# Peptides against a protein of PDB entry 2V3S, part 69

Target 1, 95 residues: chain A of PDB entry 2V3S
Amino acid sequence: PISLVLRLRNSKKELNDIRFEFTPGRDTAEGVSQELISAGLVDGRDLVIVAANLQKIVEEPQSNRSVTFKLASGVEGSDIPDDGKLIGFAQLSIS

## One batch from the design tools (peptide; made by RFdiffusion4, then SolubleMPNN)

Design b2_p22_1_s1 (from b2_p22_1, 9 letters changed)
Fold by OpenDDE base, seed 2:
Structure b2_p22_1_s1 (fold): chain B 95 residues (1-95), chain A 22 residues (1-22)
Amino acid sequence: as target 1 above (95 residues)
Amino acid sequence: EKPGLMELVRHPDGSVEGRALE
């Protein structure tokens, strides 16, 4: 399986690295994204963007070692999105 | 800023949970 880390801020704005695995041929980007949501690790509003980027990284993990993307859940937040600080953004990388 | 460590845990029954790691 592919070992991944999703770095994003929780509801308390605390940065966390979420470890999870993805097994090609068994898992799907959308499925794992839904699991992350079900586990309370990802906001449900971010299903689409997380799934899209998870798909991107797992389709070519050798070349796509890390992807940073804007979260839907962060758009309407009080804080201005900042990819460097991962405010309103998340980063998915190969462990 | 050091990130906290979490993991997605998949249980045999298909349920999942987020677990904080030490």
Scores: peptide ipSAE 0.804, ipTM 0.957, DockQ to the pose 0.935
Fold by OpenDDE base, seed 1:
Structure b2_p22_1_s1 (fold): chain B 95 residues (1-95), chain A 22 residues (1-22)
Amino acid sequence: as target 1 above (95 residues)
Amino acid sequence: EKPGLMELVRHPDGSVEGRALE
């Protein structure tokens, strides 16, 4: 399996690294994204964007070592989105 | 800023949970 880390801020705005695995041919990007949501690790509004970027990284994990993307859940918040601070953004990377 | 460490745990029954790692 591919070992991945999803870095994002929780409801307390604390940065966390979420470890999870993806097995090509068995897992799907949308399925694993739904698991992350079901586990309370990802906001349900971010299903589409997380799945899209998870798909991107697992397609070519050797070349796509890290991707940073804007969260839908971060747009309506009081904080201004900032990809450098991962405010309203998440980062997905290969472990 | 040091990130906290979490894990997606997949159980045999198909359920999942988020677990904080020390």
Scores: peptide ipSAE 0.803, ipTM 0.957, DockQ to the pose 0.934
Fold by OpenDDE base, seed 4:
Structure b2_p22_1_s1 (fold): chain B 95 residues (1-95), chain A 22 residues (1-22)
Amino acid sequence: as target 1 above (95 residues)
Amino acid sequence: EKPGLMELVRHPDGSVEGRALE
């Protein structure tokens, strides 16, 4: 399996690294994204963007080592989105 | 800023949970 880390801020704005695995041919990007949501680790509004970027990284994990993307859940927040501070953004990377 | 560590845990029954790692 591919070992991945999703870095994002929780509801307390604390930065966390979420470790999870993806097995090509068994898992799907949307399925694993739904699991992350079901586990309370990802906001449900972010299903589409997380799945899209997860698909991107697992299709070529040797080339795509890290992707940073804007969260739908972060757009409505009072804080200004900032990819460097991962405010309104998340980062997905190969562990 | 040091990130906290979490893990997605998959159970045999198909349920999932988020687990904090020490």
Scores: peptide ipSAE 0.803, ipTM 0.957, DockQ to the pose 0.939
Fold by OpenDDE base, seed 3:
Structure b2_p22_1_s1 (fold): chain B 95 residues (1-95), chain A 22 residues (1-22)
Amino acid sequence: as target 1 above (95 residues)
Amino acid sequence: EKPGLMELVRHPDGSVEGRALE
């Protein structure tokens, strides 16, 4: 399987690295994204954007080693989005 | 800042959970 890390901030604004695996041919980007949400690790509003970027990284893991993307859950927050600090953004990378 | 470490755990019954590792 492909070992991945999703880096994002929790509800307390604490940065966390979430380790998970993706097995091509068995898993789907949307399915794993739904699991992350069900586990309370990702906000349900971010299903679409997480799935899209997960698909991107697993289709060519050697070329797409890391992707950073804006979260839907961060848009309506009080903090100004910042991709460098991962405020309103998440980063997905190959472990 | 140093990120905390979490893991997605898949159980045999199909349920999932987030587990803090450190």
Scores: peptide ipSAE 0.803, ipTM 0.957, DockQ to the pose 0.899

Design b2_p22_1_s2 (from b2_p22_1, 14 letters changed)
Fold by OpenDDE base, seed 3:
Structure b2_p22_1_s2 (fold): chain B 95 residues (1-95), chain A 22 residues (1-22)
Amino acid sequence: as target 1 above (95 residues)
Amino acid sequence: MTPKQYELKRYPDGSTELVELE
């Protein structure tokens, strides 16, 4: 399996690293993203963007070691989105 | 501060468990 880390801020704006595994041929990007949502780690509005970037990184994990992407849930937030601070952004990386 | 570390365990029955890593 591929060992991944999802770095994002929780509801208290604290930065967390969530380790999880992805097994090609068994898991799907959308399925794993739904599990992250069900666990309360990802906002349901971010299903599409998380799944798209998860798919990207698992297709070529040797080339795509890290991807940072804008969250749909962060657009209407009070804080200004910032990819460097991961405000309104999340990051997927190969562990 | 440094990011808190967690692992999301996924079990065959579909259940999940979030475990804090030390």
Scores: peptide ipSAE 0.683, ipTM 0.927, DockQ to the pose 0.698
Fold by OpenDDE base, seed 5:
Order: structure tokens, then sequence, then C-alpha cells
Structure b2_p22_1_s2 (fold): chain B 95 residues (1-95), chain A 22 residues (1-22)
């Protein structure tokens, strides 16, 4: 399996690293993204963007070591989005 | 601040468990 880390801020704006595995051929990007949502780790509004970027990274994990992407849930937030601080952004990386 | 570390464990029945790593 591919070992991944999802780095994003929780409801308290604390940065969290969530480790999880992805097994090609068994898992799907959308399925795993749904699991992250169901676990309360990802906002449901971010399904599409998380799944898209998860798909991207698992397609070529050796080439795509890290991807940072804008969250839909962060667009309308009070904080100004900032990819460097992962405000309104999340990051997927290969562990 | 250092990011808090968690692991999302997935089980065959489809259930998940979030474990905080110490």
Amino acid sequence: as target 1 above (95 residues)
Amino acid sequence: MTPKQYELKRYPDGSTELVELE
C-alpha cells in the first residue's frame, strides 16, 4: 500500500497530519476521500478536490511526492487562504 | 507548532478508527 499523509487544519485551526494507506486496485480516490469525510477529518464540500488530488498523487507516487490544493470549505472562511500556512489549503504527501 | 500526528486505521468491514500517535 501507499502510505500517505494528509496535512490540514482542524476546526481549532490546529495543523494535523493524518496518516492513511491507499492500496491501488482496491481503494479509489473517491472512496478514501469519503472515508476521510466520514471520519470527520475532511469537510464534505471538499470531496471533489481531495479526491482529485489523491488520485493525482497515487497515480505517480514517486513523482508526485506532495500536492497542495485549495479547499472549497476554506474559500468562504474568515481567514484569508494561504497555501504556505495551509489556511484554506490542504496537503497530501507520500510518507 | 508541530502538527499533531494521527493515523486513520481502516478495517475490512469498512469501519475506521482515528488514532492519535504519541
Scores: peptide ipSAE 0.686, ipTM 0.928, DockQ to the pose 0.705
Fold by OpenDDE base, seed 2:
Structure b2_p22_1_s2 (fold): chain B 95 residues (1-95), chain A 22 residues (1-22)
Amino acid sequence: as target 1 above (95 residues)
Amino acid sequence: MTPKQYELKRYPDGSTELVELE
């Protein structure tokens, strides 16, 4: 399996690293993303973008070691998005 | 500040568990 880390801020704006595994041919990007949503780790509005970036990183894990992407849930928030601070952004990386 | 570390364990039955790592 591919060991990944999802780095993003929780509802208290605390930065968390969520380690999880992805097994190509068994897992799907959408399926794992839905599990992250069900666990309360990802906003449901971010399903599409999380799944897209998860797919990107798992299809070429040696080339795409890290991807940072803008969250749909962060657009309407009061905080100004900042990819460096992962405000309104999340990051997927190969562990 | 160091991010808090967690693991989302996924089990064969489809259930998940979020575990805080020390």
Scores: peptide ipSAE 0.683, ipTM 0.927, DockQ to the pose 0.680
Fold by OpenDDE base, seed 4:
Structure b2_p22_1_s2 (fold): chain B 95 residues (1-95), chain A 22 residues (1-22)
Amino acid sequence: as target 1 above (95 residues)
Amino acid sequence: MTPKQYELKRYPDGSTELVELE
């Protein structure tokens, strides 16, 4: 399996690294994204963007070692989005 | 501060468990 880390802020705006695995041919980007949502780690509004970027990284994990993307849920918050601080952004990377 | 570390464990029945790593 591919070992991944999702870095994002929780509801308390604390930065967390979530390790999880993805097995090509068994898992789907949408399915794993749904699991992350069900676990309360990802906002349901971010299903599409998380799944899209997860798909991107697992397609070529050796080339796409890290991807940072804007969250749909982030634009509705009071804080100004910032990709460097991962405010309104999340990051997927190969462990 | 360093990010808190977690692992999302996945089980055959489809359930998941979030475990904090130390």
Scores: peptide ipSAE 0.687, ipTM 0.928, DockQ to the pose 0.705

Design b2_p22_1_s3 (from b2_p22_1, 9 letters changed)
Fold by OpenDDE base, seed 4:
Order: structure tokens, then C-alpha cells, then sequence
Structure b2_p22_1_s3 (fold): chain B 95 residues (1-95), chain A 22 residues (1-22)
């Protein structure tokens, strides 16, 4: 399986690293994203964007070591989105 | 800033949980 880390901020704006695995041919990007949401690790509003970027990274994990993307849940927040600080952004990487 | 570590735990029955790692 592919070992991944999703880094993002929780509702308290605390930085979290979420480790999870993805097995090509068994898992789907949308399925795993739904699991992350069900586990309370990802906001449900971010299903689409997480799934899209998860798909991207697992397609070529050797080439796509890290992707940073804007969260839907962060758009309406009071803080200005900042990819460097991962405010309104998440980072998905191969561990 | 040090991130808090979590893990997605997938159970045989299909249920999942988020587990904080010490």
C-alpha cells in the first residue's frame, strides 16, 4: 500500500498530520476520502477536492510526492487562505 | 509548529476511526 499523510488544520486551527494508506486496485480516491470524513478527520465539504488530489497523487506516487490544495471548508472562514501556513489549504504527501 | 499525529484506522467490519497517536 501507499502510505500517505494529509496535513491540515482542525477546527481549533491546530495543525494535524493524518496518516492513512491507499492500496491501488482495492481502494478508490473517493472511497478513502469518504472514510477520512466518516472518521472525523476531514470536513465533509472537502470530499471533492480531497478525492481529486488523492487520485492525482496515487496515480504517480513516485512523481507526485506532495500536493497542496485549497479546501472548500476554508473558503468561508475568517482567516485569509494561505498555502504556506496551510490556512484554508491542505497538503497531501507520500510518507 | 509541531503537528498532532492521527491515523485512519480501518476495521475489518468496514468501520473507520480516527486515532490520535502518542
Amino acid sequence: as target 1 above (95 residues)
Amino acid sequence: EKPKLYELVRHPDGSVEGRALS
Scores: peptide ipSAE 0.809, ipTM 0.960, DockQ to the pose 0.869
Fold by OpenDDE base, seed 3:
Structure b2_p22_1_s3 (fold): chain B 95 residues (1-95), chain A 22 residues (1-22)
Amino acid sequence: as target 1 above (95 residues)
Amino acid sequence: EKPKLYELVRHPDGSVEGRALS
C-alpha cells in the first residue's frame, strides 16, 4: 500500500499530521476520503477537494510526492487563507 | 510548531477510527 500523510489544522487551529494507507485496485480516492470524514479527521465539506487531490497523488506517486490545496471548510473562516502556514489549506504527501 | 500525529484505523467490522499517536 501507499503510505500517506494529510497535514491540516483542526478546529483549534492546531497542526495535525494524519497518517493513512491507500491500496491501488482496492481503495478509491472517494472511499478513503469518506473514511477520513467518518473518523472525524476531515471536515465533510472537504470531501470533493480531498478526493480529487488524493486521486492525483496516487495515480502517479513517483511524480506527485506532495500536493497542497485549498479547503472548502477554510473559505468562510475568520482567518485569511495561507498555503505556507496551512491556514485554509491542507497538504497531502507520500510518507 | 510541531504537528500532532493521528492515524486512520480500519477495523474488521468496517468502522474507522482516528487514533492519536503519542
Scores: peptide ipSAE 0.808, ipTM 0.960, DockQ to the pose 0.866
Fold by OpenDDE base, seed 1:
Structure b2_p22_1_s3 (fold): chain B 95 residues (1-95), chain A 22 residues (1-22)
Amino acid sequence: as target 1 above (95 residues)
Amino acid sequence: EKPKLYELVRHPDGSVEGRALS
């Protein structure tokens, strides 16, 4: 399986690293994204964007070592989105 | 800042949970 880390901020703006695995041919990007949501690790509003970027990284894990993307849950937040600080953004990487 | 570590745990029955790691 592919070992991944999803880095994002929780409701308290604290940085979290979420480790999970993805097995090509058995898992789907949408399925694993739904699991992350069900586990309370990802906001349900971010299903589409997390799944899209998870698909991107697992299709070419040797080339796509890290992807950073804007979260839907961060759009209407009080803080200004910042990809460098992962405010309103998340980062998915191969570990 | 130091990130807090979590893990997605998949159980045999198909249920999942988020687990905080020390």
Scores: peptide ipSAE 0.808, ipTM 0.960, DockQ to the pose 0.862
Fold by OpenDDE base, seed 2:
Structure b2_p22_1_s3 (fold): chain B 95 residues (1-95), chain A 22 residues (1-22)
Amino acid sequence: as target 1 above (95 residues)
Amino acid sequence: EKPKLYELVRHPDGSVEGRALS
């Protein structure tokens, strides 16, 4: 399986690294994203964007070692999105 | 700033949980 880390900030704005695995041919990007949401690790509003980027990284894991993307849950918050600080952004990377 | 580590745990029954790792 592909070992991945999803880095994002929790509701307290604390940086979290979420480790999970993805097995091509068995797992789907949407399915794993739904699991992350069900586990309370990802905001449900971010299903689409997480799934899209998870798909991107697992289809070409050697080319896409890391992807950073804007979260839907962060666009309407009081904080200005910042990809460098992962405010309103998340980063998905190969472990 | 140091990130807190979590793991997506998949149980045999199909349920999942987020587990904090120390």
Scores: peptide ipSAE 0.809, ipTM 0.960, DockQ to the pose 0.889

Design b2_p22_1_s4 (from b2_p22_1, 11 letters changed)
Fold by OpenDDE base, seed 3:
Structure b2_p22_1_s4 (fold): chain B 95 residues (1-95), chain A 22 residues (1-22)
Amino acid sequence: as target 1 above (95 residues)
Amino acid sequence: EKAKKYELVRHPDGSVEGRALE
C-alpha cells in the first residue's frame, strides 16, 4: 500500500499529521476520504477536495510527492487562508 | 511548530477510528 500523511489544522488551529494507507485497486479516493471523515480526522465539508487531491497523488505517486490544496471548511473561518502556514489549506504527501 | 500525530485505524468489523500517536 501507499503510505500517506495528511497535514492540516484542527478546530483549535493545532497542526495535525494524519497517517493513513491507500491500496490501489482496493481503495478508492472517495472511500478513504469518507473514512477520514468518519474517524473525525477531516471535516465533512472537505470530502470533495480531499478525494480529488488524494486521487491525484495516488495515480502518479512517483511524480506527485506532495500536494497542497484549499479546504472548504477554511473558507468561512475568521483567519485569512495561507498555504504556507496551512491556514485553510491542507497538505497531502507520500510518507 | 510541532504537529500532533494521528493514525487512521481500520477495524475488522469495518469501523474506523483516529488514534493519537505518542
Scores: peptide ipSAE 0.806, ipTM 0.960, DockQ to the pose 0.886
Fold by OpenDDE base, seed 4:
Structure b2_p22_1_s4 (fold): chain B 95 residues (1-95), chain A 22 residues (1-22)
Amino acid sequence: as target 1 above (95 residues)
Amino acid sequence: EKAKKYELVRHPDGSVEGRALE
């Protein structure tokens, strides 16, 4: 399986590194994203964007080692989005 | 900044949980 880390901030703005695995041919990007949400690790509003970027990275994990993307859950937040600080953004990377 | 580490745990019954890692 592909070992991945999703880095994002929780509701307390604390940085979290979420480790999970993805097995091509068995898992789907949407399915795993739903699991992350069900586990309380990802905001439900971020299903689409997480799934899209997860799909992107698992398609070519050898070349796509990391992707950073804007979270839907962060758009309406009081903090100004910042990809460097992962405010309103998440980073998905190959472990 | 240090990140708090978590793991997605998949159970045989299909349920999932987020587990904090030491």
Scores: peptide ipSAE 0.807, ipTM 0.960, DockQ to the pose 0.880
Fold by OpenDDE base, seed 5:
Structure b2_p22_1_s4 (fold): chain B 95 residues (1-95), chain A 22 residues (1-22)
Amino acid sequence: as target 1 above (95 residues)
Amino acid sequence: EKAKKYELVRHPDGSVEGRALE
């Protein structure tokens, strides 16, 4: 399986590193994203964007070692989105 | 900045949970 880390901030703005695995041919990007949401690790509003970027990284893990993307849950927050600080953004990377 | 570590745990019954890693 592919070992991944999803880095994002929780509701307390604390940085979290979420480790999870993805097995090509068994897992789907949307399925794993739903699991992350079910586990309370990802905001439900971010299903689409997380799934899209998870798909991107797992289809070419050798080329796409890390991807950073804007979260839907972050756009309505009080803080201005910032990809460098991962405010309103998440980063998905290969372990 | 130090990140808090979590792991997505998949149980045999299909349920999932987020586990804090020390």
Scores: peptide ipSAE 0.807, ipTM 0.960, DockQ to the pose 0.883
Fold by OpenDDE base, seed 1:
Structure b2_p22_1_s4 (fold): chain B 95 residues (1-95), chain A 22 residues (1-22)
Amino acid sequence: as target 1 above (95 residues)
Amino acid sequence: EKAKKYELVRHPDGSVEGRALE
């Protein structure tokens, strides 16, 4: 399986590193994203964007070692989105 | 800034949970 880390901020704006695995041919990007949401680790509003970027990284993990993307849950927030500080953004990387 | 670590745990019955790692 592919070992991944999803880095994002929780509701308290604290940085979290979420470790999870993805097995090509068995798992789907949407399925694993739904699991992350069900586990309370990802906001449900971010299903689409997390799944899209998870698909991107697992389809070619040798080339795509890390991807950073804007979260839907961060758009309505009071803080200005910032990819460098991961405010309103998340980063998915190969462990 | 240090990140708090979590793990997605998959149980045999298909349920999942987030586990805090020390």
Scores: peptide ipSAE 0.807, ipTM 0.960, DockQ to the pose 0.881

Design b2_p22_2_s1 (from b2_p22_2 with S1G H5Y S10A E14Q S22E)
Fold by OpenDDE base, seed 2:
Structure b2_p22_2_s1 (fold): chain B 95 residues (1-95), chain A 22 residues (1-22)
Amino acid sequence: as target 1 above (95 residues)
Amino acid sequence: GSSTYTVTSAAGRQFTVTTYHE
């Protein structure tokens, strides 16, 4: 399996590292993204973008070691999105 | 500092969550 870390800020704006495994051929990017949402770890509005980037990284885990992407849930917040600080952004990386 | 906890999905997948805080 592929060991992944999803880094994003929780509701208290603290950074969270969420570690999990992904098994190609058994898991799907959309399925695991739905699990993250159901577990309360990802906002439901971010299903599409999380799934897209999860798919990207698991397709080529050796070359796509890290991907940073804008969250739909972060667009309308009071804080200005910032990819460096992961405000309104999340980062998915190979562990 | 940091704190860590585990969440298990309905499908049985384990998510290990580390939160960084002062």
Scores: peptide ipSAE 0.840, ipTM 0.969, DockQ to the pose 0.812
Fold by OpenDDE base, seed 4:
Structure b2_p22_2_s1 (fold): chain B 95 residues (1-95), chain A 22 residues (1-22)
Amino acid sequence: as target 1 above (95 residues)
Amino acid sequence: GSSTYTVTSAAGRQFTVTTYHE
């Protein structure tokens, strides 16, 4: 399986690293993204963007070592989005 | 510092969460 880390800020705006495995051919990006949402780890509004980027990284994990993407849930937040600080952004990376 | 906990999905997938505190 592919070992991944999803980095994003929790409700207290603290950075979280969420580690999990993805098995190509058994798991789907959408399915795992739904699991993240159901577990309360990702905002439901971010299903599409998380799934898209998860798909991207698991398709070519050797070349896509890290992807950073804008969260739909972050756009309407009070803080100004910032990819460097992962404010309104999340990052997926190969562990 | 940091703290770590685990969440298991309904499908049985484990998510290990590390939170970094000030």
Scores: peptide ipSAE 0.840, ipTM 0.969, DockQ to the pose 0.811
Fold by OpenDDE base, seed 3:
Structure b2_p22_2_s1 (fold): chain B 95 residues (1-95), chain A 22 residues (1-22)
Amino acid sequence: as target 1 above (95 residues)
Amino acid sequence: GSSTYTVTSAAGRQFTVTTYHE
C-alpha cells in the first residue's frame, strides 16, 4: 500500500497531519475521499478537489511526491488563502 | 505541542491524526 499524509487546518485553524494508506486496485480516490469526509476530517465541499489530487498522487507516486491544492471550503472564508501557510489549501504527500 | 488520535472509517480504514497547537 501507499502511505500518505494529508495536511490541512482543522476548524480551530490548527494544522493537522492525517496519515492513511491507499491500496491501488482495491481503493479508489473518490472512495477514500468520501471516507475522509464521513470521518469529519475533510469538508464535504472539498470532495472533488481532494479526489482529483489523491488520484494524481496515487497514479504516479514516484513522480508526484507532494501536491498542494486550493480547497473549495477556503474560498469564501474570512481568511485570505495562502498556500505557504496552508490557509484555504491542503497538501498531500507520500509518507 | 501536539496531540495524536485515531479515527476509523465505516469501511475499516484507520486515519491517524496529529494536531499541532501551542
Scores: peptide ipSAE 0.839, ipTM 0.969, DockQ to the pose 0.816
Fold by OpenDDE base, seed 1:
Structure b2_p22_2_s1 (fold): chain B 95 residues (1-95), chain A 22 residues (1-22)
Amino acid sequence: as target 1 above (95 residues)
Amino acid sequence: GSSTYTVTSAAGRQFTVTTYHE
């Protein structure tokens, strides 16, 4: 399996590292993204963007060691999005 | 500092969460 880390800010704006495994051919990016949402770890509005980037990293993990992407849930927030600080952004990386 | 906890999905997948805080 592929060992992944999803880094994003929690409801208190603190950085979280969420570690999990993904098995190609058994797991789907959509399915695992839904699990993250159901577990309260990802905002439901971010299903599409998380699934798309999870798919990207697992299809070519040798080339895509890390991907940073804008969250839909961060657009309407009061804080200005910042990919360096992961405000309104999340990062997926190979562990 | 940091704190760590685990969440298990309905499908049985384990998520290990580390939170960084002052």
Scores: peptide ipSAE 0.839, ipTM 0.969, DockQ to the pose 0.810

Design b2_p22_2_s2 (from b2_p22_2, 6 letters changed)
Fold by OpenDDE base, seed 1:
Structure b2_p22_2_s2 (fold): chain B 95 residues (1-95), chain A 22 residues (1-22)
Amino acid sequence: as target 1 above (95 residues)
Amino acid sequence: GSRTYTVTSAAGRKFTVTTYLS
């Protein structure tokens, strides 16, 4: 399996590293993204963007070691999005 | 500092979460 880390801020704006495994051919990006949401670790509004980037990293993990992407949930917030600080952004990387 | 905990999905997947505290 592929060992992944999803880095994003929790509801208290604290950085979280979420480690999990993904098995190609058994898991789907959509399914695992739904699990993250159901577990309360990802905002439901971010299903599409998390699934798209999870798919990107698992389809070519050798080339896509890290991807940083804008969250839909971050757009409506009062804080200005910042990919360097992961405000309104999340990062997926190979562990 | 930091805190770490585990969440298990309905499908049985383990998510290990580390929160970094300021």
Scores: peptide ipSAE 0.839, ipTM 0.968, DockQ to the pose 0.827
Fold by OpenDDE base, seed 2:
Structure b2_p22_2_s2 (fold): chain B 95 residues (1-95), chain A 22 residues (1-22)
Amino acid sequence: as target 1 above (95 residues)
Amino acid sequence: GSRTYTVTSAAGRKFTVTTYLS
């Protein structure tokens, strides 16, 4: 399996590292993304972007060691998105 | 500091979560 880390901020704006495994051929990017949402670890509005980037990293894990992407949930609100601080952004990487 | 805990999906997948505190 592929060991992944999803880094993003929780509802308290604290940085979280979420470690999990992905098994190609058994897991799907959309399925695991839905699990993350159901577990309360990812905002439901971010299904599409998380799934897309999860798919990207698992299809070429050696080439795509890390991907940083804008969250739909981070577009609105008072905080200005910042990829360096992962405000309104998440980062998915190979562990 | 940080705290670490585990969340298990309905499908049984383990998510190990580390929250960085400061």
Scores: peptide ipSAE 0.839, ipTM 0.968, DockQ to the pose 0.808
Fold by OpenDDE base, seed 3:
Structure b2_p22_2_s2 (fold): chain B 95 residues (1-95), chain A 22 residues (1-22)
Amino acid sequence: as target 1 above (95 residues)
Amino acid sequence: GSRTYTVTSAAGRKFTVTTYLS
């Protein structure tokens, strides 16, 4: 399996590292993204963008070691989005 | 500091979460 880390801020704006495994041929990017949402770890509005980037990293993990992407849940927030501080952004990386 | 805990999905997948505290 592929060992991944999803880094993003929780509802208290605290940085979280979420570690999990993905098995190609058994898991799907959309399915695992739905599990993250159901577990309360990802905002439901971010299903599409998380699934798209999870798919990108697992299809070519040797080439895509890290991806940083804008969250839909962060666009209308009071804080200005910032990819360096992961405000309104999340990062997926190979562990 | 930080705290670490595990969340298990309905499908049985384990998510290990580390929260970094100020």
Scores: peptide ipSAE 0.838, ipTM 0.968, DockQ to the pose 0.809
Fold by OpenDDE base, seed 5:
Structure b2_p22_2_s2 (fold): chain B 95 residues (1-95), chain A 22 residues (1-22)
Amino acid sequence: as target 1 above (95 residues)
Amino acid sequence: GSRTYTVTSAAGRKFTVTTYLS
């Protein structure tokens, strides 16, 4: 399996590292993204963008070691998005 | 500091969460 880390801020704006495994051929990017949302770890509005980037990293984990992407949930927030501080952004990387 | 805990999905997947505290 592929060991991944999803870094993003929780509802208290605290930085979280979420570690999990992905098994190609058994898991799907959309399925695991839905699990993250159902577990309360990702905002439901971010399903599409998380799934797209999860698919990107697992299809070529040797080449795509890290991806940073803008969250839909952060666009309409009160804070100005900032990829350096991961405000309105998340980062997915190979552990 | 930080704290770590585990969340299990309905499908049984383990998510290990580390929250960084200021």
Scores: peptide ipSAE 0.839, ipTM 0.968, DockQ to the pose 0.830

